# Designs tried in a protein design run: peptides against a protein of PDB entry 2AKA. Part 86

Target 1, 299 residues: chain A of PDB entry 2AKA
Amino acid sequence: MEDLIPLVNRLQDAFSAIGQNADLDLPQIAVVGGQSAGKSSVLENFVGRDFLPRGSGIVTRRPLVLQLVNSTTEYAEFLHCKGKKFTDFEEVRLEIEAETDRVTGTNKGISPVPINLRVYSPHVLNLTLVDLPGMTKVPVGDQPPDIEFQIRDMLMQFVTKENCLILAVSPANSDLANSDALKIAKEVDPQGQRTIGVITKLDLMDEGTDARDVLENKLLPLRRGYIGVVNRSQKDIDGKKDITAALAAERKFFLSHPSYRHLADRMGTPYLQKVLNQQLTNHIRDTLPGLRNKLQSQL

## One batch from the design tools (peptide; made by RFdiffusion4, then SolubleMPNN)

Design b2_p16_8_s2 (from b2_p16_8, 7 letters changed)
Fold by OpenDDE base, seed 4:
Structure b2_p16_8_s2 (fold): chain B 299 residues (1-299), chain A 16 residues (1-16)
Amino acid sequence: as target 1 above (299 residues)
Amino acid sequence: SAQAAVEAALSTLPEA
């Protein structure tokens, strides 16, 4: 059987080239979360490299179609600059920032036009994610006062699509009932059929508290469940702590924690990658027949 | 062309 994720990647690339990305209901996973929810850290942990823009406020300002491809070599390629192989992931970060600024200008505005980034690595499973701007209520810098609504409108263009799975990233050290990610997911997926929950910052919870009920899918049930992860602290990121070491620490966290030990084999970033690969593959398989018919009828 | 790429990609989709 052909690899289904690479097949959809080719469709994504083709549609991006003609500017039709927003109009097609491709099987995909959209990543949603509030600012500082740990979304960028989750994605970087998949790659094992620091490559996403960092900072306060809205960091992701354009949709980032992140195509992870298992390969014997490690490099990145952008659709907007074909043929250029990036081996320095700092340069990848800079290119994302430059390409974002090229379209949005210097006012920290947003654009719905995606950036397509493919990362080849021996350390990844085949996985495509659409990273979306973080939800915020506070404009920063020269952002328009309605930036919150602009972001929401952009997110809705993706998450309302029937074939869009939603990776909802929520921090455990905040009230999960107030999670922006879970709220928007519930709005567009009220039955919890398309949503995968990610709970970050489990290591930052108040003493005597835990997210066991959430992770066991007992508090806010999702058909596709929840996966807890432990990301590097901001101090660790600033100190350039190795992601591999962070992943080992994450494993140790779950194994040693009384509330999570029994879940440890179904937690952590590596498990999340596996689940997302499987979920996306299965989702593509289920949606391809209908997608083919729809696309063929338009041609 | 982008259109040709779309058509080519579409042709590789499994039959329903």
Scores: peptide ipSAE 0.070, ipTM 0.749, DockQ to the pose 0.672
Fold by OpenDDE base, seed 3:
Structure b2_p16_8_s2 (fold): chain B 299 residues (1-299), chain A 16 residues (1-16)
Amino acid sequence: as target 1 above (299 residues)
Amino acid sequence: SAQAAVEAALSTLPEA
């Protein structure tokens, strides 16, 4: 039996090539979160490489369709430059930045036109995510004054689709009740059927506080639950701290924390990757037959 | 053509 995730990847690539990205309800996971919520770090931790743009403010300015494919070799390919294999992930980062700037210009604006990036690696499970621009309230630099609403409108194009799952990334060291990610998810998924919660920055919470109730799905219940992760700090990223070492530290954090040790086997980046692979696979299985019929009728 | 690529991809999908 053919893997279902690669099958949807082929559809994503085909639709991207014809510019029909916004109108198709493909089974997919959209990643949403405020700026600096830790979205990029989660994605990089899956790959085990630094390859996403970094900086203050809006870093992701185009949707990034990130297609992870388990393989014996490690390399990346972009849909916009077919035939070129990237083995240096710094070059991958530079290509994302260059391709973003080519479309948006130098004003740090956004575009709804996706970048399609496929990463082959022995260290990943098959998984496709659509990384979306981080929600912000304040324009930076020469960004348009309505950038907040532009980002929101872009996110809504994805998360309102019935076959779109939502990976809502929220930092634990902020008020979760005011999480931009959970707020937008609740707006489009009021029953919490399509939303997966990710709680980052658990290691940065104030002493004497914890996110146990959230992680146990008792505070803001989601059908698909919450998974806590611990990402590298910005200092660690700038210092090129090894992701493997960071993953070991994450495991140690959950095991040693009195509030989280009982949840440790259902926390952390490796578990998150596994859950997302399974949920996406099952979601594709459920939705794809109906989608085929719909698409065939439109041709 | 882009349309042919879409049709080819659709042909690999499971039937409803």
Scores: peptide ipSAE 0.082, ipTM 0.763, DockQ to the pose 0.740
Fold by OpenDDE base, seed 5:
Structure b2_p16_8_s2 (fold): chain B 299 residues (1-299), chain A 16 residues (1-16)
Amino acid sequence: as target 1 above (299 residues)
Amino acid sequence: SAQAAVEAALSTLPEA
């Protein structure tokens, strides 16, 4: 049997080429979270490279279909510039920024038109994620005053689909009851069947507090559970701290933390990547029956 | 063509 994730990747690329994307109910994982929740850092940690746009305000301004493919080689390619292989991930970042600006302009606006990026790497598992703009209430620069609602409308195009899994990214150093990610997930997935919780910034929690109850799935239960991760600090990112070193520090964090040590084997970026690979694969398998006929009818 | 690519990809999926 062909690898299921690459199979869906081919479908995604083919449909993108004909101008259909968000309207398709392909088995996929949409990444949602508030601005600065740590979404981009999680994705970069999967790749082990700095390659996503950075800055103040809304970082992701177009849906980014990130297709990770395990390979003996390491390079990236964009659907919009076929034939070009990127080996410098700074160039990948620049291309994302350029392609984003080409469509949205320089006003930091958003567009629902996806960017399709495939990354081949020996350091990744097969995994496809759709990174969506971070939810925000505060427009920056010359963004339209209704930017919050534009983002929400864009997210809803993805997360309302039955075959869409939701990776809800929430920072632990904020009140999780007010998590934008968990709120939108609860809205479209009230029974928590399609949502995977990611808790970031566990290392930034106040002394004497922890997110144990959340990570143990006791506060806001999700069928697919929660996984805690520790991302690089903004200082570390700016200082180009090595992601491999950060992943080691993440492992150490969980192992040494009194509240998390018993969960350590089910925490961290590598475990998250594994779980997402497995869940996406299984989800694709479950949705394959009838998918061909359904998709054919949507052409 | 893009259409042909879609059809080719779909053909690899199992029957309903």
Scores: peptide ipSAE 0.080, ipTM 0.761, DockQ to the pose 0.737; fails the geometry check
Fold by OpenDDE base, seed 2:
Structure b2_p16_8_s2 (fold): chain B 299 residues (1-299), chain A 16 residues (1-16)
Amino acid sequence: as target 1 above (299 residues)
Amino acid sequence: SAQAAVEAALSTLPEA
């Protein structure tokens, strides 16, 4: 039997080629979070490369369908420029920026038209994520005054779909009860059936506080639970700290922390990748029996 | 064609 995630990737690419992007209910994982929640860092940690746009505002302004494919080779491909293999991930970043600007213009607006990026790597598990614009409350630059609602409406196009899992990324150094990611997830998934919680910035919590109750699924229970991660600090990023070294530091953080050491084997970026691969694979398997007829009717 | 690619992809799925 062929891998289920690559099978769905072929469907995604085929539908994108015919302009069918809006009403697809493919089994997928949408990534949601507020600005600066750590979404980009989580995704880059999966690849082990810096390749996503960075900035102070909304950086992701189009949905990014990120298809990770385990391979003996390492390179990236965009659906909009077939035949070009990117081996320099800085060039990948630049292409995302250029392709975003091509569609959205200079006003820093958003577009619901996805960018499709496939990354082949020996360092990834098969995994497809849809990175969505970060939720924001304050327009910057030439952004329209209703940008918050435009982003929300875009997110709702994905997260309301029955076959969409939600990767809710929340920073631990903010009030988790008021997390933008968890709020939107609760709105569309009130029973917590489709939501996977990711807690970032655990290393930035105030002295004497921890997220143990959240990570143990006791505060805001999700059926699929929570996974804590530690991303590189801005200082580490500016200092060009290697992602591999950062992943080792993440492991050390969980093992050495009094509140988290007992959870350490169920925390961190490598474990998150494994869990997401398994959950997506299982989710595809569960939805596959009815998928063919449903997709046929959407052509 | 793009349509043929979609149909080919769908054909790899089990029938409902």
Scores: peptide ipSAE 0.077, ipTM 0.760, DockQ to the pose 0.755

Design b2_p16_8_s3 (from b2_p16_8, 8 letters changed)
Fold by OpenDDE base, seed 3:
Structure b2_p16_8_s3 (fold): chain B 299 residues (1-299), chain A 16 residues (1-16)
Amino acid sequence: as target 1 above (299 residues)
Amino acid sequence: STQAAVEAALSTLPEP
């Protein structure tokens, strides 16, 4: 059986190359969440490398089409820089920053033009995600006063598409009822059919509180449910704490926590990666006949 | 052209 995710990757690359990303409802997963919700940390934990821009405020300012491909070798490639293989993931980070600045300028503005990044690794499952700018209410630096709405409009271009799955990333140490990710998901997916909930920062919740009801799918039910994860702290990231050690700590957290122990086998980054691979593969299989028919009707 | 892109896309899809 042909790998369906690599097939869609070729379609994404072809449409990105011609500037027609908006015209086709490709089966994909869009990642949404507020600033500092932990989106970048989740993606880096999949790769096992530090490679995304870091900082305060809006770090992701263009959509990042992140294509993870299981391979015997480890390297990255950009669609805008064909033939160049990156083996240093710090250089990958720098290229994302440079390519972002090339299009947006120095004002920290946003652009709807995607960056297409493919990462080959023995440590990943085949998975494609579209990382979107973090939702914010406060402009920083030279950002336009309406940056909140610009980000929202950009997100809506992706999440309103019927074939778009939504990875809604919400921090547990904030009021989940007020989660920007869950709000936007509920707006475009009111029946919770396309949304997968990710709950970060479970280790940062106040003593005597837990997210058990959310993780058990009781508070805001999603058909695809919720998966809790524990990311590295900012101190751990700055200290270059190994991601493998962080994944072991995450496992230990769920196993040792009274409220989460019974869920531990359905929590954590490795489980999330597996679920997303399976969900995306199945979603592509289900949507591919309709996509083919649509394309044929345009010829 | 949009047509060439559609043809290229179709060529990547498995036949039914």
Scores: peptide ipSAE 0.161, ipTM 0.817, DockQ to the pose 0.432
Fold by OpenDDE base, seed 5:
Structure b2_p16_8_s3 (fold): chain B 299 residues (1-299), chain A 16 residues (1-16)
Amino acid sequence: as target 1 above (299 residues)
Amino acid sequence: STQAAVEAALSTLPEP
């Protein structure tokens, strides 16, 4: 049997081409979190490249369907510019920015129209994620005053779907009870069946505090549990610090931390990739029969 | 067409 994730990627591409991506409950993982929660850093750590827009305020302003495909070669392709292979990931970043601005304008507005990006790499597992705009409370620049609600409405288009898994990204250096990601996840997944928790910024917690209870799934239990990660600092990102070195530092962090060392083999970006690949694959397998029936009923 | 895309999609999915 063909790999299930690439199969769904073909479905996503086909439906995107006809403008029906929002109408089909495809098995997918939506990435949700507040602004500066570390979503972009998690995604870049999967690829091992700096390729996402950076800046103040809302960075992701359109849904980004990120299709990671394990391959012998490393390059990216956009659905909106078929036939162009990107080997420079800085050009990928620029294309995301340009394509975002083309649709939203330069006013930092948002659009529900996805950008479809496929990344082939020997360093990735097959994994498809939908990166969504970061939840915010405060408009910046020329953003509409209701931008918070526009973002929420956009997120709800994805996360309310039964076949949507939710990657809820929350920073550890903020009150987890106030996590925008976990709040929206709880709203649409009250039983915690579809939500995977990611805890970022574990290295930025106050001295003498830890997120052990969260990571052990004891505080706010999710069926699919929590995975802690340590991203590069903003200074390190701006300085283009190597992601490979950052991943090594992440591993060292968990192994050396008194509160996390016993969890270290179930923490970090590489483990998160593995878990997401497995969970998405299994989720696709479980949902495909229903999807087939739904598609057949549309004929 | 949407219908053609649906048909193509169905053809790629495993049988029940």
Scores: peptide ipSAE 0.153, ipTM 0.821, DockQ to the pose 0.528
Fold by OpenDDE base, seed 2:
Structure b2_p16_8_s3 (fold): chain B 299 residues (1-299), chain A 16 residues (1-16)
Amino acid sequence: as target 1 above (299 residues)
Amino acid sequence: STQAAVEAALSTLPEP
């Protein structure tokens, strides 16, 4: 059977080249969450490399179409600079920053124009994600006072599409009922049909508290359920702790925790990657007939 | 052209 994710990647690239990405309801996964919810860390853990912009405030300022492709070689390519292969992931980070600044200027504004990044790696499953700007209520630097609404409007361009799955990233050490990710998901997906919950920062919960009821899908039910992950701490990131070591620590966390041990085989970043690959593949299969009909009607 | 891109896209999709 032909890999459906690479097929959709070719469609995405073709439509990006003609500037029509915004109007096409392609089967995709949009990643949503508040600032510091752990979105970037989840994506970097899939690749096993530090390659996303870091800092205070809004880190992602343009949609990042991240196309992960399983390959025997490890390198990255941008759609905006075809033919250049990046093997240093620090250079990938710098290119994202430079390309973001080229469009948004120096004011740390946002733009709805996607950056298309393809990463070939032996360590990834085929998976395409759209990383979206983190939701915030606090402008930083020279950002406009309405930046919250600009971000929200940008997110709505993606998450309102019927063929868009929503990866809602929420930290466990905050009130989940007040999660920005789950709020926006519930607004556009009230029946929880398109939303996959990711719970980060399970290791940072207060003593005597746990997210068991959430992870068991009992508190805020989603049809596609919840997956818990443990990212590197800020101290670990600053200390440049290896992602492989962090993934081993994540596995140990779930296996050793009394509240999560029984769920451990359905938790963690490697399981999340598998689930997303499967769900995206199935979702593409289900939506392709409708997409074909829509495209044919445009001829 | 947009039409050429749509045609190319359709050609990449499996037949029903």
Scores: peptide ipSAE 0.149, ipTM 0.811, DockQ to the pose 0.496
Fold by OpenDDE base, seed 1:
Order: C-alpha cells, then sequence, then structure tokens
Structure b2_p16_8_s3 (fold): chain B 299 residues (1-299), chain A 16 residues (1-16)
C-alpha cells in the first residue's frame, strides 16, 4: 500500500501549482503558537538540521508546508524551484528568506501564499506540517499596527478547516491557561478533537514547578493529548550544539525528572514524530473518501 | 482551470 502522506503531498503540490491551496480542505496538520513558543525549533528537531529562518519577532511570515519524506538520501527541494536539490541546509534557510521577501516585500509583512518545502532524509518519518506565522501583539519594523489580526486571519484560513489537525505549541514557562495556541485551538475546536498539544520549554520552568498535570491531560484535556519536548536552549543554538546531542539530552531530561519520569516513553521529539506520523496517516485514511467524493462532485 | 486541477487531484487518489 502506498504511503498516504506522500499521496497527500502530491495533492498539496498539485493544488499549490494552481493557487488553490487555501480553498481545499486537505488533511493536514497546522502548527500554531505564539512568537518564541518553539514551533520552528520543533520542526528543525524533526529534520535534525538548522534550516528555518532565525530572529526576533515574526520569523515565519508565510505558511511553510514542510513535507518530510523518509529517504536513503538527504536533500531538500522547493516547489517554486523544481529540479534544484539543496544539500546544504543553510542554503535552504536562505531560500526561505529570499522567497519570503520576494512576496512580502521589505516591510516584514506577511503573505498567506505558502512556501512548499520537501525534505528527504533517512532521519525523518513521513510527515507533513504547515508552519504558520507566530501570533504576536507587537508589530516589528514597518509592520502595520493590525499585524496581530492579519496573522490571526491567516491562521484561521487553515485551522477552521474541518480536516485540519492543529499542533498547538505552548511554552511551559508561561501561563498555559493564557496560551495563544490553546486559545485559538479552543476557538475553532472547542471539543478538543483536532488539537494536539505540544509543551515546549519544560527545562525553563521555575524551580519547584512542573507541567505534569498538563502532560497527563488533566488540566486542559485534549482528545489527542499532550506531548512535552525539550528544544535546544538559546545558548545551545548559539553554540551550534548538534541536534542529535540535544535529542539525547531531551531523553535524559524526561528520564531524570521526578515529575516526568513515568511519562518519559510518551514524551520527546522522537515520540512526537511517531505520533504525528500515525495521527496524520490515520486522519488521511479517514478523510480521503470524503475528499474524493467532493472532488468528483466538482467535475 | 479548476476542472483540470480536480482531474489531476483525482488521478493521484487511489481508486476505492
Amino acid sequence: as target 1 above (299 residues)
Amino acid sequence: STQAAVEAALSTLPEP
């Protein structure tokens, strides 16, 4: 049986080529969260490479359709630049920045037009995620004062779709009850059926505090639950700490922490990848018959 | 055209 995720990738590419990406309710996972919540770091940890734009404020300014494909080779390809294989992930980062600036201009504006990036790697599971701009209240540069609402409107184009799963990324070192990610998820998914919670920055929580109740799905229950992850610290990023070493440190964190040890086998980036692969595969299987019928009715 | 896109999409989907 052909993998269902690559099948949907072909659909995404076909619809992107005709400019109809936003109009079709494709089975997908949209990644939402506030600025600095750790969304991009989670995605980079999946690939094991630094390839996403870095900076303060709004880093992701266009939706990034990240298609991870398990392969014996490691390279990246953009839909807008077919036939060019990127083996240097710094060049991937630069291409994302250049393509973003080409469409948004110099004012650090946003655009709802996706960038489609496919990454082939032996270190990934088949997984497609749509990284969305981080929610912010503070305009940067020449951004309009209503940039917060522009971002929210862009997010709503994805997360309101019934076949969109929501990866809600929230930092543990902030009040989770006030999480922008969980708020927007609850607005469009009030029963918590489509939302997967990711809790980042567990290593940055105040001493004597923990997110155990959240991770055990007791505080803000989601049907699909919560997965805690530990990203590289800013010091580790600046020091160019290897992601593989960071993943080992993450495992050690969960195993050694009194509040999380019992959850350790259901935490961390590798487990998150597995869960997302399974969730997306199952979701595609469940939604494809309806999608086919809808498409056939449009003929 | 929307029709061509739909046809292309359907061609990628497995037959039931």
Scores: peptide ipSAE 0.172, ipTM 0.821, DockQ to the pose 0.424

Design b2_p16_8_s4 (from b2_p16_8, 10 letters changed)
Fold by OpenDDE base, seed 3:
Structure b2_p16_8_s4 (fold): chain B 299 residues (1-299), chain A 16 residues (1-16)
Amino acid sequence: as target 1 above (299 residues)
Amino acid sequence: SAQQAVQEALSLLPEA
């Protein structure tokens, strides 16, 4: 059953190599969220390494197909540079930046052309995610004034696909009713069949407030529910706080919080990773027969 | 070609 994710990875690589990514409705999880919603931190917490571009403004400017593969060894590989193994995850970050700039230029523009990154690690479950550019309303640098709509259009190419699951990342310290992630998810998945909610920044909520009703799936119900996580603060990231220590602090947060203690076993990054692995595996199993039939009809 | 890509994709998928 675990082998289904690697199978879809091979399909993703094959279609990426021929530039037909948009034409095939592959079973996948697209990650959506506003700028600074914590998407990159969630992905880095899965790997246990700092490897994604960081900075102000739109950081993710191309779709990143992140293929996590459980392995006895730890290294990364890019589809665009086959045969090169990266063991330094800072070099992985630099390669993402360089490959992004190669296509988009230095104007901080966006491109719909994915970067395919495979990470082998003993610390990951098999999981594939498509990290998408963060939704923003404010152009930065030389970005075009319509960058918001360009990002939206790019996201729609993924999230409108029937076989695409949506990981909607929303910060708890902002009005959830105004969550860009949940808005776009509701637009393309009005019945909440394909959407998994992630609530970040639970540790940054005002005193006397909590996201209990959200996490209990009572406020904005999703069929697949919500999972709360606590990411490293920007200060912790800048200070190079160890991700393992951050995961321990996250566990402690949920266990010690009066509003979340009863949910603690269904919260946090490790639980999220497990759920996503299971959800993706099941989703692939359900969709592969239809995908095969569709492909056969195109011969 | 598109047909070659489809055939390659099918080769990766298990038979029903």
Scores: peptide ipSAE 0.260, ipTM 0.853, DockQ to the pose 0.445
Fold by OpenDDE base, seed 1:
Structure b2_p16_8_s4 (fold): chain B 299 residues (1-299), chain A 16 residues (1-16)
Amino acid sequence: as target 1 above (299 residues)
Amino acid sequence: SAQQAVQEALSLLPEA
């Protein structure tokens, strides 16, 4: 069976090169969530490397088209600097920051122009995600007072597309009913057909509380369900805890937790990767015929 | 051009 995800990657690259990426309803997964919801950590856990910008406030300021490709080699490539192979993932982070600043300036503004990053790794499944700026209510630095709405408008450009799946990242240690991710998903996907819920920070919930009902899809039902993950704590990140070790700890967390043990085989970052790979592949298969017809009609 | 991009995209897609 042809690898459909790499095929869509080539389409994304081709359309990005002509500046028309925003106009095409390509089958993709957009990642949405509030600031500090754990989006970047989820993505980094897929790669097993620290490569995304870090900091307080709005970290992701441009859409990041992250193309994960299973390969025998490990390196990254940017569409804006073809031919340069990055083997140091810190340099990948720096390039994202530099390329972001080049377009947005020094005021920590946002831009809807995507950065296209391809990561080849033996540790990933084929998966393409669009990481979007974190939703915020608080402007930082020289950001305009309407930055919340600018971010929202940017997100809406992606999540309103019918062929866009939504990876809604919500922290468990916050009121899920007030999740920015689920709120925006519900606005554009009221029937919960395109939304995949990711629940982070399950390890940071208050003692005696759990997200069992959420993870069992009983509280806010999504057709595609919810997957819980445990990211590295800030202490773990500061301590340079290895992502591989963190993934083992995540597995242990679910297996040992009374409320989650029965769900453990359907939780965690590795399972999330598998599910996203499968769902994206199937989604591409279902959407490509329609896309072909649409494109053919434009000729 | 938009047409060239469409043609390129179609060339990448599997035939029906």
Scores: peptide ipSAE 0.213, ipTM 0.843, DockQ to the pose 0.453
Fold by OpenDDE base, seed 2:
Structure b2_p16_8_s4 (fold): chain B 299 residues (1-299), chain A 16 residues (1-16)
Amino acid sequence: as target 1 above (299 residues)
Amino acid sequence: SAQQAVQEALSLLPEA
């Protein structure tokens, strides 16, 4: 059988070209989380490059369809500028910012129109994610006062779809009961069937506290479980700390931590990539027959 | 057209 993730990528591209992305229940993973929950860092750690917009407030302002493709070469390409290969990932970041501003204007507004970015790399597994705007309650700059609800409405267009898996990113150094990611996931997936929990900032928890019960799936059970990760600190990002070094530090963190050592083989960014690749592949396999029938009924 | 896109999508999908 051919690679199912690249097949769905071709479907995504075809439907994007005709402006019908919002109307299709394609098998996909939507990434949700509050602002500063660590979503961008997780995605950048998959690629091993800094390429996502950074800043205060809402950084992601359009859905980013991130198509990771294992390849012998390393480059990026956008659907909106076909034939241009990007090898400098700073230029990738700048293109995301420019393309976002082209549609949203200068007011830091949001748009539901996706940016489609494909990254070829020898360091990635085949994986497609839809990065969504971070949930916030505080407007920044010239954003409208109802920006919180605009973001929520945008997220709901993706996460309400039955074939959408939800990667819920929550920081461990905040009350998990108040996690924006888990709240929205619980709203649309009350039985926790299509939600994958990611717990970030495990290294920033208060002394004497840990997220063991969460990571062991005992506190807020998800069928697909939780995976803990340790991202670079903001200081490390600003200091341009190498992602490879950060991944080694993450492994060391889990292996050396008394509360997490027994879970270490089922934690960390490399394990998360593997799990997401497998879960997405299996999910595509399970949903394709139904998708075919639906498409046939639309002829 | 929407119909063309559906047909293209079906051509990409494995047969049942």
Scores: peptide ipSAE 0.211, ipTM 0.842, DockQ to the pose 0.487
Fold by OpenDDE base, seed 4:
Structure b2_p16_8_s4 (fold): chain B 299 residues (1-299), chain A 16 residues (1-16)
Amino acid sequence: as target 1 above (299 residues)
Amino acid sequence: SAQQAVQEALSLLPEA
């Protein structure tokens, strides 16, 4: 039987080519979080490569449809640049930046038009994510004063869809009750049926504090639960610390931490990838009959 | 066209 995630990828590509992505409720996972919440690091850890734009303020300014495909080869392809295989992931980063600037200009504006990126790798599970602009309150560059609301409106176009799962990325070193990701998720998913919580920066929490109650799904319950991860520090990124080494350090962190050791087998980036693959696959299976009926009604 | 894209999509989906 054909893999369901690649099937939906073909649907996404077909609809993107005709500009109809906004009108279809395809089964997908939207990634939401405040600026500096660690979203880009989570996505890069899945691939095992540095390939996303980095910086202060709004980094992601267009939706990025990231299609991870398990393969014997490692390369990336953009839908807007068919036939070009990228093997240098720095070139992937540069292409994202160039394609973003082509549409938005140099004023750091946003656009709802997606960039479609497919990454083939032996190190990934089949997984499709839609990375969305980070929530912010402070305009940068030539951004309009209402940029916060423009970002919010863009996010709402995705997360209000019934077939959209929400990957809510929250940093543990901030008040989780005030998490931008969890707030927007609660607004559109008040019963917590479509939201998966990711808790980053667990290694940066104040001494004597922990996020055990959140990770055990006791503080802010989500049906799909929470997964803690430890990303590379900014120092590690600047020092070009290998992601594989960072994943080993993440495993060690959970195993050695008194508050998390009992959860260690259900924490970390590799476990998150597995859970997302399984949840997306199951979600696609559950939604395909309804999607077929909807498409048939449009003929 | 939109109709062609819908038809293509339906061709990719398993039968009900």
Scores: peptide ipSAE 0.200, ipTM 0.840, DockQ to the pose 0.494

